Peptides against a protein of PDB entry 2AKA. Designs and how they scored, part 124

Target 1, 299 residues: chain A of PDB entry 2AKA
Amino acid sequence: MEDLIPLVNRLQDAFSAIGQNADLDLPQIAVVGGQSAGKSSVLENFVGRDFLPRGSGIVTRRPLVLQLVNSTTEYAEFLHCKGKKFTDFEEVRLEIEAETDRVTGTNKGISPVPINLRVYSPHVLNLTLVDLPGMTKVPVGDQPPDIEFQIRDMLMQFVTKENCLILAVSPANSDLANSDALKIAKEVDPQGQRTIGVITKLDLMDEGTDARDVLENKLLPLRRGYIGVVNRSQKDIDGKKDITAALAAERKFFLSHPSYRHLADRMGTPYLQKVLNQQLTNHIRDTLPGLRNKLQSQL

## One batch from the design tools (peptide; made by RFdiffusion4, then SolubleMPNN)

Design b2_p20_4_s4 (from b2_p20_4, 8 letters changed)
Fold by OpenDDE base, seed 1:
Formats: structure tokens, C-alpha cells, sequence
Structure b2_p20_4_s4 (fold): chain B 299 residues (1-299), chain A 20 residues (1-20)
């Protein structure tokens, strides 16, 4: 039932507009990870466009409800700018930055008020994700000294919800045992029932090392498993390397790597999109009866 | 499932009417 995701999107938009979203436990996927873990790159690879803010430190400073909708046309629209269609994704990036600054000010603070962005594209599967601020331990610039705790509190508003799936994004070139994403996921989902692991930066691991045991779900088991991806390097991003070419390189990486070849058909951005679409659809189906009852009680 | 979808659609419609 591919139409379930759009239906929940309309519901999500309606409740966001009336400020009642806090009282609803909508079936959704929250994206969590440390700063520079590769969250934004994964989302951009889904769309095939550069449209998210870039920079050092905290990039996402408000929750971004990203609603991907398969369509014959390609454009974006914001809930806060009804009727305006964006076909230039640089303008989408600028709007996110402007809307973020409007609420948070110039001190690089955060706000729990979400930005709702819908992207229509022939290159996407129906999928809704909530991109959350990256976890940090050190304030940067004019950020409040308690920014770490503010981010944590914001994340907890989403990931503690029973109907929230958690997309935990961890870089392979860091100690996965100390992954901020996996730690917070384990805190709120100790049985690993709601967590999907994404392993980025597999191409940046030291020679002679690999993440095979993690990807095979043998090191830190999650019910929903792990999916490895290879994002564009910062050099590739700065050089405006085409995402389509990057996806081909990702496929080649997994196929040619001796530790990952046998997993190649269950790795990469396209497979991740498919899995997330299926996971979200199934999750909506499972939660709809309870959601209906809750909604009816609020009428 | 179809019945649930119909009810949710009706609820969404009502919400949208209130927001317009």
C-alpha cells in the first residue's frame, strides 16, 4: 500500500499547521547521528540534489520533516510557503537557511519547531524522514554552553515516541562502539526493535580494516539490521560531482571490495531508500488502527 | 484497512477545512 505514506504526510502537515504535532505519535523515521556523520549527504543522495545547508559543526538546527513523493515532475514546496514551487534546489537550500535563521537568530542556536519540506521527484520513492540536529559535545561560536543538552532534549522528543523508527547514522571511520547515534538509540530502544543502522564513510576506513561484522549484524545486532552507504567526499561535493555518478561509484565500491562483495545487493543508497520505504509503509500499516482511535478521540 | 483509510481521509478533510 504505497499510498499510506502520502496519507500520513497530509495528516502530519495538518497537525503541524495547528500546532498539535507534539500530542501525536505519528509513524515516522527520525534521523539521528553525530555532527559530520553523513546524515545530510544520505538525504541529498535520495533526492539526487544538493539542497541542505552545509558547513562545519551544527548544520541542521531545526527538525526537517522531509517528505519525498514520487512524481512525474520535480519540484519542492514548504508548508510555510504554500503555493510556491521551487525547481531550483539551491533556492531550497537558501529557504531552509533563511527559515532556520528567522527562528533561531544569528547565534547558531536550535529550535524544536520543524521545517516541513516536500520534494516531488521521479527519482525518489515515497518516504518521509525527520532530520534532526547532529549531536555535539562542544559549543561552537556563539552557541549556548548547554547546546549539547538542548540537542539531546530535542532528539528525545522524537525518539522516545513508540511509533518513531530511528535511523541511526554512524561513520565507519570512527569507533562504532562509541557512536552517538547507536548510544541514543540503545537508550530509548534497548531491544533494538525500532532502530535501523546506517554506516557511512566505509570508503574512508584504514587499509586492512572493514565493517563487515557490523554490516552482517554480528557486532551490535539490530532487528532491522544495518545498511552501508558511500557518500560523496567533501572534495566531490565542492566540485559539484553529480550524485548519479556518485551512486554508480558507490555500487562499484561494494562490488569490488573483498569484504563487502557478498553484501553488495543489500548495500548502497538505492537499497536504503527501498528498505526505508518498505519499513515506513509496514510501520504505518501496523500503527494505523491505534492512530485512528487516537484521532477519533481528539475530534 | 480501507475503512481506516477512509476515516483518516475524512478526518484530514475536516482538519483542512478548519485551517482554510
Amino acid sequence: as target 1 above (299 residues)
Amino acid sequence: MEEILKELEEFIKELEEQLS
Scores: peptide ipSAE 0.023, ipTM 0.648, DockQ to the pose 0.573
Fold by OpenDDE base, seed 3:
Structure b2_p20_4_s4 (fold): chain B 299 residues (1-299), chain A 20 residues (1-20)
Amino acid sequence: as target 1 above (299 residues)
Amino acid sequence: MEEILKELEEFIKELEEQLS
């Protein structure tokens, strides 16, 4: 049933071509989190490549529709430049930055117009995610003073949709009760039916503390639960630490940690990929009949 | 717009095949 995701990808591309006037509630996963919550690292770990813009403050300034497709070959394609295959993922990063700047200008503003990126790889499961701008409260540089609200409004365009699942990314080394991701998720999904929790930075928690209660779904219960991950540090990223090595270190972390050892088989980036693939596939299956009927009535 | 409609029609067809 993994073939359902690529089918929805084509529909998503078609809707993107129509523009913002197409209010279609597509089955999708929106990624939300505060700035520096580790969203970009999670996505890059799925691909096994460094390809997302880096920096302080607002890095993602347009929605990035990231379509992962399992394939025998490895390359990327953008909807806005059809026919061009990218095999150098540094060029992918540069294209995201260039395309973002083309629309938003140099003032580091935001735009609700998505960038559609498809990545073919033997190392990925079929999975589509919408990476959204990180929530922030403080404008930087030439950003408008109301940037916080602009970001919030943009996020709400996605997460309020009934067929949108929410990947809420929260760092473990911050108060989870004050997580921007979980706050917005609770606002639009008060029953916790559409929200998947991701807990990052578990390796950066203070000595003697752990997120066991959160990961066991006992502190702030979500129907779809929580998955802990350990991303590369910014220093490791800057030093170009291999993602494969990082994934091995992540596995070792969970297996060796007294508080997480019993959860190790349900933690980590590879498990997160599997869960998201399965949940998205099932979600698509459940929503497709209604979507088909809606589309047929409009044709 | 015509291209989009064709894509949607193709998608619907494929979905029907997958769901049948």
Scores: peptide ipSAE 0.022, ipTM 0.615, DockQ to the pose 0.068
Fold by OpenDDE base, seed 4:
Structure b2_p20_4_s4 (fold): chain B 299 residues (1-299), chain A 20 residues (1-20)
Amino acid sequence: as target 1 above (299 residues)
Amino acid sequence: MEEILKELEEFIKELEEQLS
């Protein structure tokens, strides 16, 4: 059953090559969240490598189709650089930045043209995610004043599709009611059928507060529920703290926290990855009849 | 599931032929 994801990846690559990706409504998971919500850290934690651009403001400026493939080998490949295997993930980061700048220029603008990155690793489950630009209200650098709306329009091209699942990333140390991720998800998925909630920064909540009710799906219910994660701190990232160590710390956090201990086995990055793999696989299975019909009509 | 995979693989092959 796990073979469905790589197979759909091949379809995704083929359709990306012809510029028809937006019209096919392929089963996928779009990652949405405000700036600094922790999206990049979640994705890097899946891979176990630092490979995404970092910084303040809008870091992801093109959709990143991240295709994770479980393999005995560890390397990355870009669709735009076929034949080049990246084993240094710093070079992966640099390539993302270079390819982004090639299209968007130096003004920190955005482009709807995806970057397709495939990562083979023994540390990942088969999983495809579309990392989208972080929602923002404030232009930076030479960005146009309507950058907020450009980002929203870009996101809407993905999240409005019926076969798109939404990974809504929200920080726990901010008012969840004002989560950009959950707002956009609610707009396009009012019944909460396609949205998976990820709550980051649980370790940064004020003492005496917790997100238990949210994580138990009692406050803002989503059919697919919520999963809490603890990412590396900015200090840890800057200090190049090992992701494996960070994942161990995350596990310890949930196990030792009075409010989360009972949920610990259903929290954390490894569990999130497992859930996403399962949900995407099932979602692909459920959408295949329609996909086949559409493909047949286009061939 | 195997049958589904085979069908999708055939679609991919057909797509590749059309793209060539």
Scores: peptide ipSAE 0.022, ipTM 0.654, DockQ to the pose 0.575
Fold by OpenDDE base, seed 2:
Structure b2_p20_4_s4 (fold): chain B 299 residues (1-299), chain A 20 residues (1-20)
Amino acid sequence: as target 1 above (299 residues)
Amino acid sequence: MEEILKELEEFIKELEEQLS
């Protein structure tokens, strides 16, 4: 069962190399959320390294296929520069930025062409995520005025697929009823069968408020439920706060919070990783018979 | 399930050989 995700990774890489000549609905998890919802921080917390571009506005401008592989060694490898092993994750960040700019230019535009990044680490579970550009309503720089719709169209290419699970990332310090992530998920998954909710910024909620009802799956029910996480603040990121220390602080937050203590064992980044690994593995298993039949028809 | 996995592995191998 542990080999199912790596097997699908090989298939994913092969089809990426061929291009759009093969429309294969691969079992995968697409990550969706508004700008500044905390998506990048969640992904970096999985790896335990700072490796994603940072800044204001749209940070992710191309789909990032992030393949996490449990290994005794720690390094990263891009499909577009196969054979080069990155051990400095700052260089990984720079490569993402350079490869993005090579395709999109300097106008902060977007491209639907994925970047494929594989990270080997002893600190990760086998997991593949497709990080998508953050939803926005306000163009920045030389972005076209319809950038919002361009992003939405790109997201729809992934989230409409039947074998795509949706990781909907929403900040707790904003109105969850108006979450961009939950809205798009509801549009394509009205029964909440394919959506996993992630609630970030729980530590930034107004005093006297909490997201207990959401996390208990009582307010906006999803079949696969919600998982709360606490990411590093922008100050912590700028100050180069260690992710390991941040994970310990996250655990402490849930254990000590009156509204979340009873949920603490089902919250936090480590638990999220476990859940996603299990969900993806089970999803691959369930979709393999259909995938086999489709592949046989193409041989 | 094992038969399905074997078939998928063979297919992937063929694709990888064609792309190399």
Scores: peptide ipSAE 0.057, ipTM 0.736, DockQ to the pose 0.647; fails the geometry check

Design b2_p20_5_s1 (from b2_p20_5, 13 letters changed)
Fold by OpenDDE base, seed 4:
Structure b2_p20_5_s1 (fold): chain B 299 residues (1-299), chain A 20 residues (1-20)
Amino acid sequence: as target 1 above (299 residues)
Amino acid sequence: MEELQKQVDEIIEEIKKLLS
């Protein structure tokens, strides 16, 4: 059943070619969160490569349809660059930036037109995620003053769809009650049926505090639960700590933490990837009965 | 559009086979 994801990817690519991706209710996972919540880092941890644009403010400015495909080889392909295989993930990053700028210009604006990136790797499970711009209230650069609402409107194009699962990424070192990710998820998924919670920055919480209740799904319950992760710190990134080492450190963190040790086997990036693969696969299966008719009606 | 429809139909058939 794992092969369902690649099949849906082919559908997604076909519709993307005609610019209809935003209007489709295909089974997918949209990644939402505030700026600096750690979304990009989570995605890079899945791949084990640095390949996403970095910076302050709004970094993701177009939806990034990230199609992870388990393979014996490692390379990336863009839908807009057919036939070109990227083996240098720095070039992948540069291509994302270039393609983003090509459409949005230099004003750091946003566009709802997705970038479709497929990554083949032995280190990934089959998984498709739509990385969306980080929610913000503060325009930067030449962004319009209503950029917050533009981002929100863009997100709504995805998260309001019934077949869209929501990966809500929230930092633990901030008030989770004020999480942008959880707020938008609650707005469009009030019963918590489509939302998967990811809690980042658990290692940055104040001494004597923990997110155990959240991770145990006792505070803000989601049907699909919460998974904690520990991303590389900025220091680690600056020090060029490799992702493999970071994943080992993440494992060590959960195992050694008194509040999380008992949850360690259900925490961390590898477990998150596994859960997302399973969730997406199951979700595709559940939505397939009506997919054919819906797809045909949208052609 | 016709080619797109064909592609979609092919993918759907593959999905059906996988689920059968």
Scores: peptide ipSAE 0.260, ipTM 0.843, DockQ to the pose 0.101
Fold by OpenDDE base, seed 1:
Structure b2_p20_5_s1 (fold): chain B 299 residues (1-299), chain A 20 residues (1-20)
Amino acid sequence: as target 1 above (299 residues)
Amino acid sequence: MEELQKQVDEIIEEIKKLLS
């Protein structure tokens, strides 16, 4: 059953070659969240490598179709650079930045044209995610004054599709009622059928407070529930703290926290990766009967 | 477009076989 995701990856690659990605309703998971919500850290924790652009403001400026493939070897490939295998993940980061700048220019603008990146690794489950630009209200640098609306329009091209699951990433140390991720998810998925909640920054909550009610799916219920994660701090990232060590610390956090101990086996990055693999696989199976007709009509 | 359609059809058939 794990082979379904690689087959859908081949469909994504075929359509990406002709630039029709935004018009297709392929079964996929779109990652949404406000700036600094922790999206990039979650994705890097899956791979166990630092490979995504970092910085202040809008970092992701093009959709990144990230295709994780379980393999005995570790390397990355870009669809726009066929035949080149990247084994240094710093070079992967640089290629993402270069390819982004090639299309968007130097004004920190955005483009709806996806970058397709495939990562082979023994440390990943088969999983495809579409990382989308972080939602913002404030233009930075030479960005156009309507950048907020440009980002929202781009996100809507993905999240309004019937076969798109939504990974809504929200920080726990901010008011969840004001979560950009949950707001956009509620707008396009009012019944909460397509949304998976991820709660980051649980370790940064004020002493005496917790997100237990959210994680138990009691406050803002989603059919597919919530999963809490603990990412590396910015200090840890800058200091190149080992991701394996960070994952161990995450496990320890949930096990030792009075409010989360009973949930520990259903929390953390490894569990999130497993759930997403299963959710995507099942979603592909459920959408298969109509897939052929839909794809043919969209050509 | 013809080549793309062929690729799509082949992949869908492989998916169907895997689920059968």
Scores: peptide ipSAE 0.269, ipTM 0.847, DockQ to the pose 0.100
Fold by OpenDDE base, seed 3:
Structure b2_p20_5_s1 (fold): chain B 299 residues (1-299), chain A 20 residues (1-20)
Amino acid sequence: as target 1 above (299 residues)
Amino acid sequence: MEELQKQVDEIIEEIKKLLS
């Protein structure tokens, strides 16, 4: 059943090659969240490598279709440069930046045209995610003053699709009621049928506070629930802290925390990856009959 | 589009095989 995801990846590649990816309602998971919510760290933790652009403000400026494929080998490939295998993930980061700049220019503008990146690794489960630009209200550099709305419009192109699952990433050290991710998810998925909540920065909460009620799905209930994760700090990232060590620390965090110990087996990045793999696989299976009909009518 | 349709059909058939 895990092999369904790679097959859908081939569909994504085919449609992307002809520029129709944005208009297709393929089963997928769109990642949404405010800037600095921890989206990039979650994705990098899945791969176990540093490979996404970093910086202040809007970092992701094009949708990144990240296709994770379990393999005995470790390398990355871009759809826009077929035949080139990347084994240095720093080069992957540079290629994302270069390809982004090629389309958007130097003004840090955004484009709805996806970048397709496939990562083969023995350390990943089959999983495809669409990383979307972080929601922001403040333009940076030469960005247009309406960049907030441009980002929202881009996100809406994905999250309004019925077959799109939404990975809503929210930091625990901020008011969850004001989460950009959960707000947009509720707007397009008011019944919470397509939304998976991810709570980051649990280790950065004020002393005496916790997100137990959220993680137990009691505060803002989602059908698919919430999963807490602990990402590397910016200091750890800058210091090139090993992701494996960070994952061990994450496990220790949940096990040792009085408020989260009872949830520890249903928390953390590895569990999140597993859940997303399973949910995406099931979602593909459920949507395939309708997808076939739609594809035949649109082609 | 014809080539795309062919590819899509092939992939769908492979998916069906996995689900059978």
Scores: peptide ipSAE 0.277, ipTM 0.853, DockQ to the pose 0.100; fails the geometry check
Fold by OpenDDE base, seed 5:
Structure b2_p20_5_s1 (fold): chain B 299 residues (1-299), chain A 20 residues (1-20)
Amino acid sequence: as target 1 above (299 residues)
Amino acid sequence: MEELQKQVDEIIEEIKKLLS
């Protein structure tokens, strides 16, 4: 059943080759969140490698279709440079940056044209995610003053699609009522049927506060619920802290926290990856009866 | 476009096979 995801990946690649990726209604998971919400860290934790661009402001400036494929070997491939296998994930980072700059220029502009990256690894479950630019209100560099709206328009091209699941990433140390991720999710999914909530930065909450009510799906209910994660701190990232060690620390955090102990088995990055794999697989199965007709109409 | 359509059809058939 896990093999459904790779087959859908082939469909994505085929349509991407003709420049129609953004208009596709294939079953997929779009990742949305404000800048610095922790999206990139979540994705890197899935792979267990540092490979995404880092920096201040808008880091992701093109949609990144990240296709994770369980394999006995570990390497990455880009659709735009077929035949080249990347085993050094620093080179993967550099290629993302180079390919982004090729299309957007060096002014930190954005483009709706996706980058397709496939990662083979023994440490991943089959999973396809579309990482989208972080929502922001403040232009940086040579970005146009309406960059906020350009980003929103780009996101809407994905999240409005019927078969798109939404991974809404929100930091716990900010007011969730003002979460950019949850706001856009609510706009396009008012019944909360397609949205999975991820709560990051649980370790950075003020003493005496917790996100228990959110994680128990009692505050802002989503049909598919919430999963809490603990990412590496910026200091740890800069210091090249090992992701494996960070995942162990995450597990310890949930087990030792009085507000989260009872939820520990349904929290953390490994559980999130498992849930997303299952959710996407099931979603593909559910949408398949109409998929053929939909695909033909989109050609 | 015909080639793309053919590829899509082939993939769909593989999916159907997995679900059978």
Scores: peptide ipSAE 0.281, ipTM 0.854, DockQ to the pose 0.101

Design b2_p20_5_s2 (from b2_p20_5, 10 letters changed)
Fold by OpenDDE base, seed 1:
Structure b2_p20_5_s2 (fold): chain B 299 residues (1-299), chain A 20 residues (1-20)
Amino acid sequence: as target 1 above (299 residues)
Amino acid sequence: MEQLEKDVDDIIAEIQKLLS
C-alpha cells in the first residue's frame, strides 16, 4: 500500500507542470504553522539533512511540495530542473532560495506557485508534504503591508480542499489556545477530521509546566490526535549537531520526562513520520474511488 | 492537455491495478 504515494506524486507532478496544482483536490498533507513554530526543523528531521532555507521572518515564501521516497540511494531532484541529481543538500537549499527569488523578487514577497522537490533516501518513508509559508502579522523588510492576508489567502487555497489533510504545527512554549495553526485548522475543519497536531519545543516549556493534557488529546481534541517532537535548538543547528544524534536525544527526552514517559512510544519524529505515511496512504485509498472522475472534471 | 489527460488516465489505471 505504500506504493500509492509515489503514484499520486506522478499525478501531482503532471498537474504542477502545467500550473494547475493549486486548483486540484488531490489527497495531500498541508503543513501550517506560525513563523518559528518549528516546521522546517520537523521536515529536515524526516530527511536527516539540512536543506531548507533559514532566517528571520518569512522563510518559506512559496509552497514547497516535498516528496520523500524510500530508496537505496540518496539524492534530490527538482521538477523545474529535471535530470539534475543533487547529492549535496546545501546545493538543494541554495536551489530553493534561488528559485524562490527568481519568482518573488528581492522584496521578500510570496508566490502561490509551488516548488516541487523530490528526495530519495534510505532513511525516509514514502511521504508527501506541502510546506506552506508561516503565518505572520508583522511585515518585515520590503514586504507589503497586507502580507498577513496574502499568506492567509495562499494557505486557504490548500487547506479548504476536502482531500487536504492539515499538519498543524504549534510550539508548546506558547499559549496553544492562541496557536495560529490550530486556529486556521479549526476554521476550515471545525470537526477536527482532517487535522493532525504536532507540538514542538516541548523542551523549552517553563519549569513545572508540561503539555501532557494536549498530547493526550484532552484539551483540544483532534480525531487524528497530537504528536510531540523535540527539534534541535538553534545552538545545535548553528553547531551543526547531527540530526541522528538529535533524534536519539529526542527519544531520551520523552523517556526520561515524568509527564511524557507513558507516551514515549507514540512521540518523536520517527513515530510522526510513520503516522503521516500511514495517514496519507489510507487517505489516498479512501479518496481513490472518485479520483478519476474528479481529476477529469478539473482538467 | 491531451497528453496530460492520457498521463492521468494511465496513472489512475496503475493505481486501480495496485488496489485490485
Scores: peptide ipSAE 0.223, ipTM 0.812, DockQ to the pose 0.101
Fold by OpenDDE base, seed 2:
Structure b2_p20_5_s2 (fold): chain B 299 residues (1-299), chain A 20 residues (1-20)
Amino acid sequence: as target 1 above (299 residues)
Amino acid sequence: MEQLEKDVDDIIAEIQKLLS
């Protein structure tokens, strides 16, 4: 069953080559959240490398189809530059930026055309994620005035599909009732069947407050539950703090926190990876029997 | 297009074998 995700990746690549990726209802996980919610940090923590663009405002401006593949070697490949193996993840970041700018220009606009990136690593589980632009309300720089709606429309192309799981990323240091991620998830998944909640920035909550009720799935229940994570601070990222060290600090955080220690074995980035791998694998198994006819009709 | 169809069919066949 471990080979199901790579097989679906091959289907995804085949359809991407003919420009029909957006129309496919393949089993996948779309990552949604507000700007600065911590989505990029979560994804980088999975890989254990700094490889995503950083900055203020909208960082992800094209959908990034991130295909993680467990392998004995570590390297990355882009669908748009076949045959080139990237072993320096700084070069991966630069390629994402260059490919984004090639399509969107310099105005910080967005494009619905995906970037397909496959990462082989001994440190990852098989997992396919679609990183989507962060939701925003305020245009910056030369962004179009309707950027909020453009982003929402782009997200809807993914999250409305029945075979799409939704990884809703929300920061703990903001009112969860106002979470952009959970709002959009509830709009398209009102029964909470396809949504997995991720709570970031637990270490940045005000003293005397905690997200225990959320993490215990008691406040805003999701069938698939919530997983808390602790990402590197912006200072740590700028200082090039090692991700392995950050993961150790995350584990220590949950174990030592009075409100979370009883949940520690069901929290953190490594556990999140395991859960997502299992859920995606099971989801593929459940959905593929009905996809054959649909896939053939799209050829 | 013919090659794509063949590739898709092959992948589906592999998936079906794993699910059986």
Scores: peptide ipSAE 0.231, ipTM 0.819, DockQ to the pose 0.101
Fold by OpenDDE base, seed 4:
Structure b2_p20_5_s2 (fold): chain B 299 residues (1-299), chain A 20 residues (1-20)
Amino acid sequence: as target 1 above (299 residues)
Amino acid sequence: MEQLEKDVDDIIAEIQKLLS
């Protein structure tokens, strides 16, 4: 059943080529969260490579359709540059930036036109995610004053679709009640049927506090639950801590933490990958039978 | 466009086969 994801990827690519991305209700997972919530770090942890743009403020400015494919080889491909295999993930990062700037310019504007990136790796499970721009309330640089609403409108094009699952990324060191990710998820999924919660920055919580109740799905219940992760800190990134070491540290964190030890086997990036793979696969299985007629009608 | 339609149909057929 895992083979369903690559098949949907092919559909996604085909329709993307004709500009039908936003109009399709394909089974997919949209990643949402505020700026600096840790979305990019989660995705990079899946791949085990640094390949996403970094910076302050808004970083993702176009939807990034990230198609992870388990393979014996490791390389990346963009739909917009067919035939080019990227083995240096620094070049992948640069290509994302270049392709983004080509469309949006240098004013930090956004575009709803997706970038399609496929990553083959022995370290990934089959998984497709749509990374969306981080929600913000404050324009930066030459961004238009209504950038917040532009971002929200873009997100809504994805998250309002019935077949879209929502990966809501929220930092634990901020008030979760004010989580941008959880707010938008609640708006479009009030019963919490399509939302998967990811709690980042658990290692940055104040001493004596924890997110146990959230992670145990007791505070803001989601049908699909919450998964905590620990990403590399800025210090770790600056110190060139590799992702492998970070994943080991993440495991150690959960195992050694009094509040999370009992949850450790259901936490962390590897578990998140597994859950997302399973949930996406199951979601595809459940939705595709009814989608055939819709797909054919859009041709 | 015709090739795209064919490709989509083929993919759908493969999906249906997996789901059967």
Scores: peptide ipSAE 0.225, ipTM 0.813, DockQ to the pose 0.102
Fold by OpenDDE base, seed 3:
Structure b2_p20_5_s2 (fold): chain B 299 residues (1-299), chain A 20 residues (1-20)
Amino acid sequence: as target 1 above (299 residues)
Amino acid sequence: MEQLEKDVDDIIAEIQKLLS
């Protein structure tokens, strides 16, 4: 059943080639969250490589359709440069930045035109995610003062689609009630049917506090629940700390924490990846039978 | 568009095969 995801990837690529990305209601997972919520770190942890743009302010400025494919080999391919296999993930990062700048210009603007990146790896499960720009209220550089609303409008093009699942990424060290990710999810998915909560920065919570009630789905209930993760710190990222070591530390964190020990087997990046693979596969199975006619009408 | 339609139909057929 995992083979359904690669098939949908082929559909995504086909529609992307003709510029109909935003109009298609393909089964997919859109990743949403405020800036610095930890979205990029979660995605990089899935791959086990550093490959996403980093920096202050708005980092992701185009939707990134990240297609993870389990394979015996490890390499990446972009739809916009067919035939080129990237084995150096630093080059992948540079290509994302270059391709983003090519379309958006030098003003740090945004574009709704996706970048399609496929990563083959023995360390990933089949999984497709659409990484979206982080929500922000502060323009940087030559960005227009309404950049917040431009980002919001872009996100809405994805998350309003009925077949779009929402991966809402929120940091634990901030008030969850003020989570940008959960706010937008609640707006477009008021019944919480399409939203999966990810809680990052659990290791950065104030002493004496925890997110147990959130992770147990008792504070802000989502049908699909919450999964906590512990990402590398910015210091660790800058120091190029090994992701494998970080994943081991994440496991240790949950196992050793009094508030999370009982949840440890349902927490962490590896579990998140498994859950997303399963949920996406099931979602594809449920939606595709009715999608055929709709797709044909849009061609 | 014609080629795209064919490709989409082929992919859908493969998906349906997996779901059967």
Scores: peptide ipSAE 0.233, ipTM 0.818, DockQ to the pose 0.101

